# Peptides against a protein of PDB entry 3EFO: the designs that were tried, part 43

Target 1, 262 residues: chain A of PDB entry 3EFO
Amino acid sequence: SQLADLYKSCETDALINFFAKSAFKAVLHQPLKVIREILVNQTAHMLACYRKNCASPSAASQLILPDSMKVLPVYMNCLLKNCVLLSRPEISTDERAYQRQLVMTMGVADSQLFFYPQLLPIHTLDVKSTMLPAAVRCSESRLSEEGIFLLANGLHMFLWLGVSSPPELIQGIFNVPSFAHINTDMTLLPEVGNPYSQQLRMIMGIIQQKRPYSMKLTIVKQREQPEMVFRQFLVEDKGLYGGSSYVDFLCCVHKEICQLLN

## One batch from the design tools (peptide)

Design b1_p21_1_s1 (made by RFdiffusion4, then SolubleMPNN; from b1_p21_1, 7 letters changed)
Fold by OpenDDE base, seed 4:
Structure b1_p21_1_s1 (fold): chain B 262 residues (1-262), chain A 21 residues (1-21)
Amino acid sequence: as target 1 above (262 residues)
Amino acid sequence: PPVDLPDDPEEALAQVLIEEP
């Protein structure tokens, strides 16, 4: 059917970009709560339409996503949790305004990265490989106390270090003997010159490539105060200020779909 | 490319079905 074809060809990243810009424009004239409700409603309507007209026969309790939209809910949740739409005390009005303006000018690729950061397990780097490590889901559950992770969203870059990060990697990256010796005030990695350091720098360079803004690097130690800021970028987790986890959002959308169809 | 989610998001919601339309 025509609808089926539409869903097959759906570009979710472009759709999210559109919704983001629409919502961010609406911020000027509508309450944030209303905007968020509209976004959820739109999400539910799109998926309800699929469920009604295109989905394979299944139990009413079954949440069904077309493959092309399998990441729609997670991105939508990220959008809903963005500081422009969900005010947070730690984010100033100026910062929200700044981010709003940035997103309003972002292309699809930039907005994709902005809403759902890349989280890379750099502790798994193979210095003999030129391949980037596979990104992991942006959730605390994917972190490891023994791991080192690089997070980037096109504006910020974080190097997160677990409390039990391998000393050899710490030495390789920072040229210090232990986790405790890492200076988190630095915004640049030292040029240690070993293969691991070089590879990490290369990865950082690749991430920075084609991004319109230079990402400031923040080094974050697990269990230190700055980690709280880092955790805000773990977008699949439940937010501290009213943002839902990905799972909770899926449930919410599912319920709304059911309401629309029954 | 966009975020790569598994076709079976068992870790999130086992009840989610991803299908081709």
Scores: peptide ipSAE 0.208, ipTM 0.755, DockQ to the pose 0.255
Fold by OpenDDE base, seed 5:
Formats: structure tokens, sequence, C-alpha cells
Structure b1_p21_1_s1 (fold): chain B 262 residues (1-262), chain A 21 residues (1-21)
């Protein structure tokens, strides 16, 4: 059917870009609560329509996503959790205005990375491989105290180090003997020159490539104060300012779909 | 198309089913 073909051809990244820009335009003329409700309703209606007209028969308790839209809910939740759409006094008007303007000018690829960061387990790097490590889900549950992770969203870059990060990797990256010796005030990695350092720098270069903005590097130690800022980019977790986790959002959407179909 | 998430949503929520339309 034409409807089935529509869902097969759906480009979720383009949809999220459209929804983001539409919502951010609406902020100037509509209450934030209304905008958030519209976004949730649109998500639920699209998925309810699929469930009703295209999905294979299944129990009503089953949440069914077409493959082309399997990442729609996670991106939508990220959009809903963006500071532009949150009515929190802790978020300054200037910050809202800044992020609003940034997103309003973003292309599809940029907005995708902005809403859902790339989180790379660089401690798993094979220095003999030319392949980038596979990204992990943006959640604290995917971090390891023994790991080192690179996070990038097109605007910011973080190098997160677990408290039990391997000393050999610390030496390789920072040329210091231990975790405690790492200076987190630095915004550039030292030129150590070993294969691991070179590979990390290469990865950072690839991530930075073709991005319109130069990403500032922030070094983050686990359990130190700056980690709180880093954790705000773990977008699948519960937000600091009342945003839902991805799982909670899925449950919310599922409930609304069921209500629409009953 | 958007880059696939590393894990299937079913891992996070068992009630999620991904299918071809």
Amino acid sequence: as target 1 above (262 residues)
Amino acid sequence: PPVDLPDDPEEALAQVLIEEP
C-alpha cells in the first residue's frame, strides 16, 4: 500500500530535523507545554497509524516500530529534553536563544549528531585497525570505571576517564603515570607520539571533519564535578531538569498509542 | 538515513518490536 511504502521510505533524521525546527519556531508564539504535547502527540499518531494500518498482527500490549522509524522515539525524546523546550528557571534565556538559533540553521546530519551524541569506547581501540570503534548507547549504564570514552555532539567533545582507567592508556594519551596526574584544565591532548595517541588523535580528527564548528575538548574525570556536565549528554538517561529516560518515554508513547487505538 | 543505535530497543524495553512494514 501507499502507506506501507511511506513508512518504508521514512527518513527519521529528516523528520527530527523538521520537527525540531518547527517546534523551535513555535516557541516564539506558543507555550512550551503545548509544543511538547504536540510533539508527543505527533509521535504517537504516526506510530498508531502504523500499528493500525501496516503492522503485523500482535498483542495490544506490544509496541511495534517500523524499521525505518526505530530511532524516532529516542530522537524525539532528545528533542523534548532540549533546553529550548524545557520550562526550567535554571536555564537562562540566553542559553535557550543560543541553542534555538543553532538548531534552526542545522542540516539533517548536524541535527542528528546534536540530539544524539556519538559515544565511543576508545579504551577498546586496536591500534592495528583503521576502523573506528563502534559507538555505544548514550547512557551511564554503558560506561565503565575501567574505560575511556570519547563523546561528541558536533559542538562539544568530551574525553571521559573512569577512575580505574588503565594506567598504560593514561600514559599513552597523557604521558602521565596515573589517573590522579591528569590535568583536566587542558583543552588539547599532548603530542605523545605513540600509536595509541596517534590513533586517538586520528579519531578525533575524523569526528571533527566536515563539522561547521570546531569542537572544544573537555577532559572529564569520573566522580569529579565536571562529570555532571558530561552526563547531560547521556541523552538516554533521565534528564537533570525533568526529562524522561528513553525507556520511560517509550512507555509513555506506547500508552498514548494504545489510547488512540482504543 | 539515521545511523542505527548500537543496541536494539528491545534490549531497553522488551515490549518493543521492530519490523518491516
Scores: peptide ipSAE 0.207, ipTM 0.741, DockQ to the pose 0.263
Fold by OpenDDE base, seed 2:
Structure b1_p21_1_s1 (fold): chain B 262 residues (1-262), chain A 21 residues (1-21)
Amino acid sequence: as target 1 above (262 residues)
Amino acid sequence: PPVDLPDDPEEALAQVLIEEP
């Protein structure tokens, strides 16, 4: 059917870009609560329409997503959890205004990265390979105390270090003997000159490449106070300011879909 | 896309059926 073809060809990244810009435009003349409700409703209606008209036969309670939209819910949740759509006192008006303006000018690729960061397990790097490590899901469950992760969303870059990060990697990256010696006030990695350090710099360079903004590097040590800021970018987890986890949001959308179809 | 969800519900952390229309 024509409708099935539409869902098959759907570009979720473009759709999210549209929703983001639409919502951020609406902030000027509608309450944030209403905007969030509209976004959830639109998501539910879109997926309900698919379930009703295009989906393969399945149990009525089954949540079904077309492959082209399999990342729609997670991105939508990220949008809903963005500071622009959250009226929290912990977020300054200036920050909301700044991010709003940024997103309003973002292309599809930029907005995709902005809403869902790249999280790279750099502790798994093979210095013999020039390939980027496979990104992991942006959740605390994907971190490890023994790991070192690089997170980037086009605006910010974080290097997160587990409390049990290998000393040899710490030495390789920072030229210090232990986790305790890492200076988190640094915004640049030292030029240690070993293959691991060089590869990490290469990866950071690739991530920065073709991005319109220069990303400031923040070094984050696990269990230190600044880690709280980093955790805000673990977008699949429950938000610090009341945002839902991906799972919770997915369940919410599913319930609304069921209500629409009953 | 830079982000992709696995087809396995466990990996996606939720019970979701992903299909081609």
Scores: peptide ipSAE 0.195, ipTM 0.758, DockQ to the pose 0.254
Fold by OpenDDE base, seed 3:
Structure b1_p21_1_s1 (fold): chain B 262 residues (1-262), chain A 21 residues (1-21)
Amino acid sequence: as target 1 above (262 residues)
Amino acid sequence: PPVDLPDDPEEALAQVLIEEP
């Protein structure tokens, strides 16, 4: 059917970009709550339409996504949780305005990375490999106290260090003997010169080279105050001040779909 | 393209089915 073809050809990344720009434009004229409700409704309607007209028969309790939209909910949730649409006390008005303006000019690829960051387990780096480590889901559940993770969203870059990060890696990256000795005020990694340090720097370079904006590096120690900022980029987790986890959002969307179809 | 999330429907969710239209 024409409708099935439409869903098959849907480019979710372009759709998210469109929704983001539309929503961010609407911020100037409509309450944030209304904008968020519209986005949720649109998401539910699109998926309800698919369920009604295109999906294979299944139980009513089953959430069905077309393959082309399998990541639509997660990105939509990220959009809904963005500080432009969901204000947070720790984010200034100026910062929100800045982010809004940036997104309004972003291409599809930029907006995807912006809303869903890359989270890389750099503690697992193979210094002999030319490949980037596989990204993990942006959730605290994917972090490890023994791990070191690099997060990048095209605007910000974080190096997160678990409290039990291996001393050898700490020394390899920072040339200091322990976690406690790491200076979090640094915005650049030292040139230690060992293969691990070089590989990490190379990875950071690759990430930066693919992005139009210069990302400032923030070093974050687990359980220190600045980690709270870092955790806001773990977009699949439950946010502060009304932000839903990915799981909660899926449940919400599913319920709304059911309501639309019953 | 969007990040390809792994098909690990979390236990808390009703099973998510991904299909071709």
Scores: peptide ipSAE 0.200, ipTM 0.771, DockQ to the pose 0.258

Design b1_p21_1_s2 (made by RFdiffusion4, then SolubleMPNN; from b1_p21_1, 9 letters changed)
Fold by OpenDDE base, seed 1:
Structure b1_p21_1_s2 (fold): chain B 262 residues (1-262), chain A 21 residues (1-21)
Amino acid sequence: as target 1 above (262 residues)
Amino acid sequence: PPILLPDDPEKALASILIEEP
């Protein structure tokens, strides 16, 4: 059908960029509550329309997403959880204004990375391979105490280290004997010169490539206070200042769709 | 590049989520 073709041609990344800019423009003239409601409603209506007109027959209890929009809910939730739309008092007005303006100027690729960061398990690196490790979902459940992860959202870069990170990797990256010796105040990795260090630096370079802003590196140790900041970028989890986990949001959207179709 | 999630949603959601082309 013509409608089915429309959904097939829809690009979620472009759509999220549009929704973000539209919402961030609207904050100047509309209450935040209204904007959030509109975004949720638009999401539900789009998916309800697909369910009604395009989806194969199935149980009403199932949430059916078109392949082209299968990630729309997760990115929409990320948008809804952005400080511009939450406007928590813990976040300064300047920070909200800054992020608003940033997104207003972002292209599709930039906003995609901004709303859903890339999280890479660098502890699994094969030093003989030039391939980037496969990204993992941005959730605490995907981290491991034995792991080392690199997170990037186009503005910030984090190197997260589990408390049980392999000493050999710590030595390879930081040239220190143990986790306890890692200095988290540094914003640059030392040039150790071994293959693992070189590969990590290469990966960081690839991530930084073609990004309009230089990403500041923050080194984060598991179970230390600065980890709280890092966890805010695990966008599929429940936010510190509000906002649903991805799972909770999906349930909410599903409920809304069902209501629309009743 | 298109948006790609690294894996499918959690198993708990798999029972109620269907992806169609």
Scores: peptide ipSAE 0.017, ipTM 0.554, DockQ to the pose 0.172
Fold by OpenDDE base, seed 4:
Structure b1_p21_1_s2 (fold): chain B 262 residues (1-262), chain A 21 residues (1-21)
Amino acid sequence: as target 1 above (262 residues)
Amino acid sequence: PPILLPDDPEKALASILIEEP
């Protein structure tokens, strides 16, 4: 059907950009609660429409998404969990205003990265390969105490180190003998010059490429205080300030879709 | 084609997002 074709051509990244800008504009005139409700409602209606009119017959209890929008819920949840829409007292007005303004000027590619960060398992780097490691989902469940992860959202870059990170990698990256010796006040990696260090720097360079802003590097040790900031970017997890996990949000959307179809 | 997901969202998570470099 014509409608089905429309859904097939729909791009989630474009939609999330649109929703983000619309919502962030609405913040000036509407209560946040209303905005959030509208976003959820719009998401549910879009998906319900597809389910009703485009999807093949199936059990009503099943969640059916078009391939082009299969990740719409996760991105929508990320949007809903953004500080601009959460507006918790723990977040300064200035920070919200800043992020709002940034998003209002972001293109599709930038907003995509902004709402759903890239999380790379750096500890898996093959120094003999020019390929980037496959990104993992932004959840604590995907981290490893033995791992080192690089997270980037276009504005911030974090190098997260597990408490049991391999000493050889620590030596390779920081030129220090152990996890305890890593200086988290550093905003730049030392130029150690070994293949692993060079590979990591290359990856960081690639991530920084095409981004309009220079991402400040924050080195984060697991279980240290700054990790709390890092965890805010694990967008699939339950939000510290009232945001839902992706799982919970997906359930919510699914239920709402079912209600719309009944 | 549409993506059919089970009612269990946790099971669905693995099928929703494809981890990309």
Scores: peptide ipSAE 0.015, ipTM 0.514, DockQ to the pose 0.113
Fold by OpenDDE base, seed 5:
Structure b1_p21_1_s2 (fold): chain B 262 residues (1-262), chain A 21 residues (1-21)
Amino acid sequence: as target 1 above (262 residues)
Amino acid sequence: PPILLPDDPEKALASILIEEP
């Protein structure tokens, strides 16, 4: 009962902030392999403890997550896939040091957005509505060649355009006749002045509000080289540098939980 | 406490997705 109350009071966003800072502090004194193992084990133990002591009776093979921790695995996977915890030669020491310092000073809200970006389907905007489009899961499976998506993680902002993006939206945003005419070297959207452009700018402004850092805009065309950088922020997918997809990680954690409960 | 099964991933992740204002 008391343990159940503890789980109910636990907020995953605060927990991941704690784990991130703890892990990033430990990087200075412990091997990365050990840190990653500790994080995975801790995740499995917490969930196993809940399953054993708090959850209603169910099949041992069934994964049960409390509502307060239902997104712990996805956050933990994002943390494990961060460049600070991945010792890859493709990642410079400076980049790892930079991101480490950033996270060490982040509040709960900032770290939440940092580890799991906001991905918005901009092509679904209704200029007659004040409502923002609902965010979609950060996976390539949620993108469409006909779509335009805005991604933000508190530090970076990307505008991704599918190869078959609607010409009317391209005209509305960029004031050019087609996808091929979009200049991806720009870091600012043109002041086109139509309702769609204004609404997009408003959304970007809302996202930027209350963020401690100004997010630089990168325009990305599907199937162009810079798209690879964008795809690194699709955190539920398999990582470029060996990180697992969310689904694969969840299966891994589930296996460890089962082992702990045997 | 509320329990969520892995067969409902959309529900699991809904809390970290930004909702409409």
Scores: peptide ipSAE 0.015, ipTM 0.513, DockQ to the pose 0.068
Fold by OpenDDE base, seed 3:
Structure b1_p21_1_s2 (fold): chain B 262 residues (1-262), chain A 21 residues (1-21)
Amino acid sequence: as target 1 above (262 residues)
Amino acid sequence: PPILLPDDPEKALASILIEEP
């Protein structure tokens, strides 16, 4: 059908870019609550339309997503949880305004990365491999106290260290004997010169080279106060100030779709 | 192309919805 072809041609990354810019423009003239409601409704309507007109018959309780929109809900939730649309006390008005302006100028690839960061388990690095480690989902459940993770969203870069990070890796990255000795005020990794350090630096370089903005590195220790900021980038988790987890959002969207189809 | 998540969101949702009668 013509509609099916439309869905096939629709790229989620382009849609998210469009919705983000539209929503961020609307912030100047409409209440945030209204904007969020519109976004949720649009998401549900799009998916309901697909199910009604394009999807194979299935149980009403099942959520059916077109291939082109499989990741639409997760990115939409990220958009809804962004500080521009969901104010957070820890984010200043100036910072929110700045982010709004940045997104308004972002291309499709930039906005996608911005809303859903890359989270890389660098503690699993193979120093003999030139391949980047596979990203994990942006959730605390994917972190490990024994792990070290690199998070990047095109604007910020975080190196998160678990409290039980291997001393050998700490030594390899920071040239210090233990977790306690890591200086979190550093914005650059030391040039230790071992293969692991070199590989990490290479990965960071690759990530940076693909992005138009210079990402400042923030080193974060688990259970220290600055980790609170880092956790805000774990976009699939429940937000502190009204933002839903990805799971909760999926349930919400599903319910709304069912209501539209019933 | 869109970034693929490590886990299939549809599969994840299916498991959740089945658990929520």
Scores: peptide ipSAE 0.017, ipTM 0.537, DockQ to the pose 0.069

Design b1_p21_1_s3 (made by RFdiffusion4, then SolubleMPNN; from b1_p21_1, 8 letters changed)
Fold by OpenDDE base, seed 5:
Structure b1_p21_1_s3 (fold): chain B 262 residues (1-262), chain A 21 residues (1-21)
Amino acid sequence: as target 1 above (262 residues)
Amino acid sequence: PPVLLPSDPEEALAQVLIEEP
């Protein structure tokens, strides 16, 4: 059917870009609550329409996503949790204005990375491989105290180190003997010159490629105060300012879909 | 570029089914 073809051809990255810009434009003239409600309703309506008209028969308890839109909910939740759409006094007007303007000018690729960061387990690097490590989901549950992770969203880059990060990797990256010796005030990695350091720098370079802004590097130690800033980019977790986890949002969307179809 | 995640939504919620229309 024509409707089925529409869902097959859906580009969720472009859709999220459109929704983000539309919502951020609306912020100037509509209450934030209304904007958030519209976004949730639009998400639910699109998926309800699919469930009603295109999806294979299944139990009402089943949430069905077309493959082309399988990542729509997670990105939509990220959009809803963005500071521009949050009515929290802890978020300054300037910060909201800044991020609003940034997104309003972003292309599809930029907004994709902005809303859902790339989180790479660099402690798993094979220095003999030219391939990037597979990204992990942006959740605390995917971090490891023994791991080292690189996070990038096109604007910021973080190198997160677990409290039990391997000393050999710490030595390789920072040229210091232990976790305690790492200086988190640095914004650049030292040029240690070993294969691991070179590989990490190469990865960072690849991530930086084709990005319109130079990402400042922040070194983050687990359990130190700056980790709180880093954790804000773990977008699948519950938001600091009351935003839903991805799982909770999926449940919410499913509930709304059921209500639309009953 | 396509939207890519390291895993499907099924990993996050068992009640999710992904299908081709």
Scores: peptide ipSAE 0.286, ipTM 0.768, DockQ to the pose 0.267
Fold by OpenDDE base, seed 2:
Structure b1_p21_1_s3 (fold): chain B 262 residues (1-262), chain A 21 residues (1-21)
Amino acid sequence: as target 1 above (262 residues)
Amino acid sequence: PPVLLPSDPEEALAQVLIEEP
């Protein structure tokens, strides 16, 4: 059917870019609450239409996503949780204005990375491999106290270290004997010159490639105060300022779809 | 670099089905 073809050809990343820019433009003229409601409604309507017209027969309680839009909810939730759309006094007007302006000029790829960061398990690096480690879901549940993770969203880069991260990796990256000796005020990794350090630097370079902005590196130790900032980029988790987790958002969308179809 | 697409919502919510149209 024509609708089936439409959903099959849907480019979710482009759609999110469109929604983001539309919403961020609307911020100037409409209440944030209304904008968020519109975004949720649009998401639900699109998925409800699929459920009604294209989806395979299934129980009404079943949430069904077309493959082309399988990541739409998670990105939409990320958009909804962006500081530009959050009505929180803790977020400065300047920060909102800054991020709004950035997103308004972002291409599809940039906005995708911006809303859903790349999170790489650096502790799994094989120095003999030229392959990048597979990215993991942006959730605390995917972190490990024994792990080291690199997060990048096109604007910021974080190197997160678990409290039990391997001393040999710490030595390899920072040339210090232990987690406690890591200086989190550093914005650049030292040139240690070992294979692991070189590989990490290579990965960071690859991530930085083709990005319009230079990402400043922030080193984050688990259980230290700056970790809270890092956790804000774990976009699938519940937001610090009341944003929903991915699971919660899925439930919300599902509920609205059911309401539209019932 | 590879971009992670959170394409497995079922890990988060087992009740989610992904299908081809």
Scores: peptide ipSAE 0.221, ipTM 0.722, DockQ to the pose 0.237
Fold by OpenDDE base, seed 3:
Structure b1_p21_1_s3 (fold): chain B 262 residues (1-262), chain A 21 residues (1-21)
Amino acid sequence: as target 1 above (262 residues)
Amino acid sequence: PPVLLPSDPEEALAQVLIEEP
């Protein structure tokens, strides 16, 4: 059917880019609450239409996504939780305005990375491999006190260190003996010169490559105050100021779909 | 094409079905 073909050919990244720009434009004329409601409604309507007209027979309680839209909900939730649409006290008006303008000019690839950051477990690096470590889901549940993670969203880069990060890795990266000795005020990693340090720098370089903006590096220690900022980039987690976790959002969307179809 | 994210339904999201139309 024509509808089935439409869903098959759907480009979710382009849709997210479109929705983001549309929403961010609407911020100038509509209340944030209304904008968020519209986005949720649009998401539910698209998926309800699929469920009604294209989906395979299944229980009404089953949430069904077309493959082309399998990541639509997670990106939509990220959009809904963005500081432009969901203001946070720690984000200034100027910063929100800046982010709004940035997104308005972003291409599809840039907006995708912006809304859902890359989170890389760099403590698992194989210095013999030329491949990047597999990204993990942007959630605290994927972090480890023994781990070191690199997060990048095209604008910011964070190096997060667990309180129990291996001393050998700390020394390899920072040339200091322990977690306590790491200086979080630095914005550049030292050139220690060992294979691990070189590999990390290479990865950072690859991430930075072909990105329109230079990402400033922020070093974050677990349980220190600046970690609160870092945690805001864990977009699948529940927000502090009204944002939903990814799971909660899926439930919300599913409920709305059911309401539309019943 | 969209980058595949590690956000596919895991065990915690077992109630989500993904299909090709």
Scores: peptide ipSAE 0.197, ipTM 0.735, DockQ to the pose 0.249
Fold by OpenDDE base, seed 4:
Formats: sequence, C-alpha cells, structure tokens
Structure b1_p21_1_s3 (fold): chain B 262 residues (1-262), chain A 21 residues (1-21)
Amino acid sequence: as target 1 above (262 residues)
Amino acid sequence: PPVLLPSDPEEALAQVLIEEP
C-alpha cells in the first residue's frame, strides 16, 4: 500500500529535524506546554496510522513501531526534554535562545547528535585500535562507577569519571595519582604522552572535527555538583523538571495511540 | 544514525515491537 511504502521510506532523523525546527519556531508564539502536546500528538498520530493501516495483527497492548521509526520515540522524547521546550531553572533565557537559534540552522546530522548525545565508554579504549568505542545509551544505568565516559552533543563535551575510575587511567589521562587529584576546572586535557592519552585525544579530535562548533570540554567527577549538569544530557532518564524517561514516554505514546484507535 | 533499539531489556515494560511494514 501507499502507506506502507511511506513508512518504509520514512527518514526519522529528517522528521525529528523538521519537528524540532517547527517546535522551536512555535516557541515564539505558543506556550511550551502546547508545543509539547502537539509534538506528542503528532507522534501518536503517525504511529496510530501505522498501527491501524500497516501493522501486523497484534495485541492491543503491543506498541508497534515500523523499523524506519524505531528510534522516533527516543528522539522525540529528547526533543521534548530539550531546554528550549522544557525550561530549566539552571538554563538562562539567553542560553535557551542561543540553542534555539543553533537548532534552527542545524542539518539533520547535527540535530541528531544534538538531541541524542554520543556517550562513549572511554575506559574500554583499546590503544591498539583506531576504532571508536561503541556508544552506549544515554542513561545513568549505562554508567559505571569504575568507568570513564565521554559525552558529546555537538555543543558540549563532557568527560565523566566514576568515583572508582581506575587509577591507571586517571594517571594516563591526567597525570595525577588518583581521582581526588583531578582538577575539574580544566577545560583541556594535559598533554600526557602515553598511548592511552593520545588515543583519547584522537577520539576527541575525531568527534570535534565532525561538528561545526567547537565543543568546550567539561571534566565531571561523579557525585560532584557539575555532575548534575551532565546528567541532563542522559536523555533517556527521567528529567528533574517534567521530562519523561524514554520508557515513560513510550508508555505515554502507546496510551495515546490506543486512545486514537479506540 | 545511532542504532539504539528501543526494545532493550530496560524498555521491556513498554512492550515495543519493531517490524517492517
């Protein structure tokens, strides 16, 4: 059917880009709550249409996503939780305005990274490999107290260190003997000439070169105050200011789909 | 794009099914 073909050819990343720009434009004229409701509604309508017209027979309790839209909900949730659409006290009006303007000019690839950051387990780096470590889901559940993670969203870069990060890696990255000695005020990693440090720097360079904007590095220690900012980029987690977890959002979307179809 | 599937064990409660149309 024509609808089936449409869903097969759907480019979710382009849709998210479109929805983001539309929503961010609407911020100037509509309440944030209304904008968020519209986005959820649009998501539900698209998926309800699929469920009604294209999906295989299944239980009503089953949320069905076409493969082309398998990541639509997660990205939509990220959009809904963005500081432009979900105001946060710690984010200034100017910062929101800045991010809004940036997104309004972003291409599809940039917007993807912006809404769903890349979170890399740096502690697993193979210094003998030129391959980047596989990204993990942006959730606290994927962090490890023993781990070191690099997060990048095209605008910000964070190096998160677990409280039990390996001293060897700390020494390798920072040239200090322990977690406690790491200076989080640094915006640049020291030039430690060991292979691990060089590999990390290379990875950071690769990430940076793919982006149009220079990302400031923030070093974050687990359980310190700056970690709160970092956690806001764990977009699959429940937000502190009304943002849903990914799971909760899926449930919300599913309920709305059911309402549309019944 | 990152291929992060919504059907991970952590999302099991959402009962997500991914299919091709």
Scores: peptide ipSAE 0.229, ipTM 0.729, DockQ to the pose 0.276

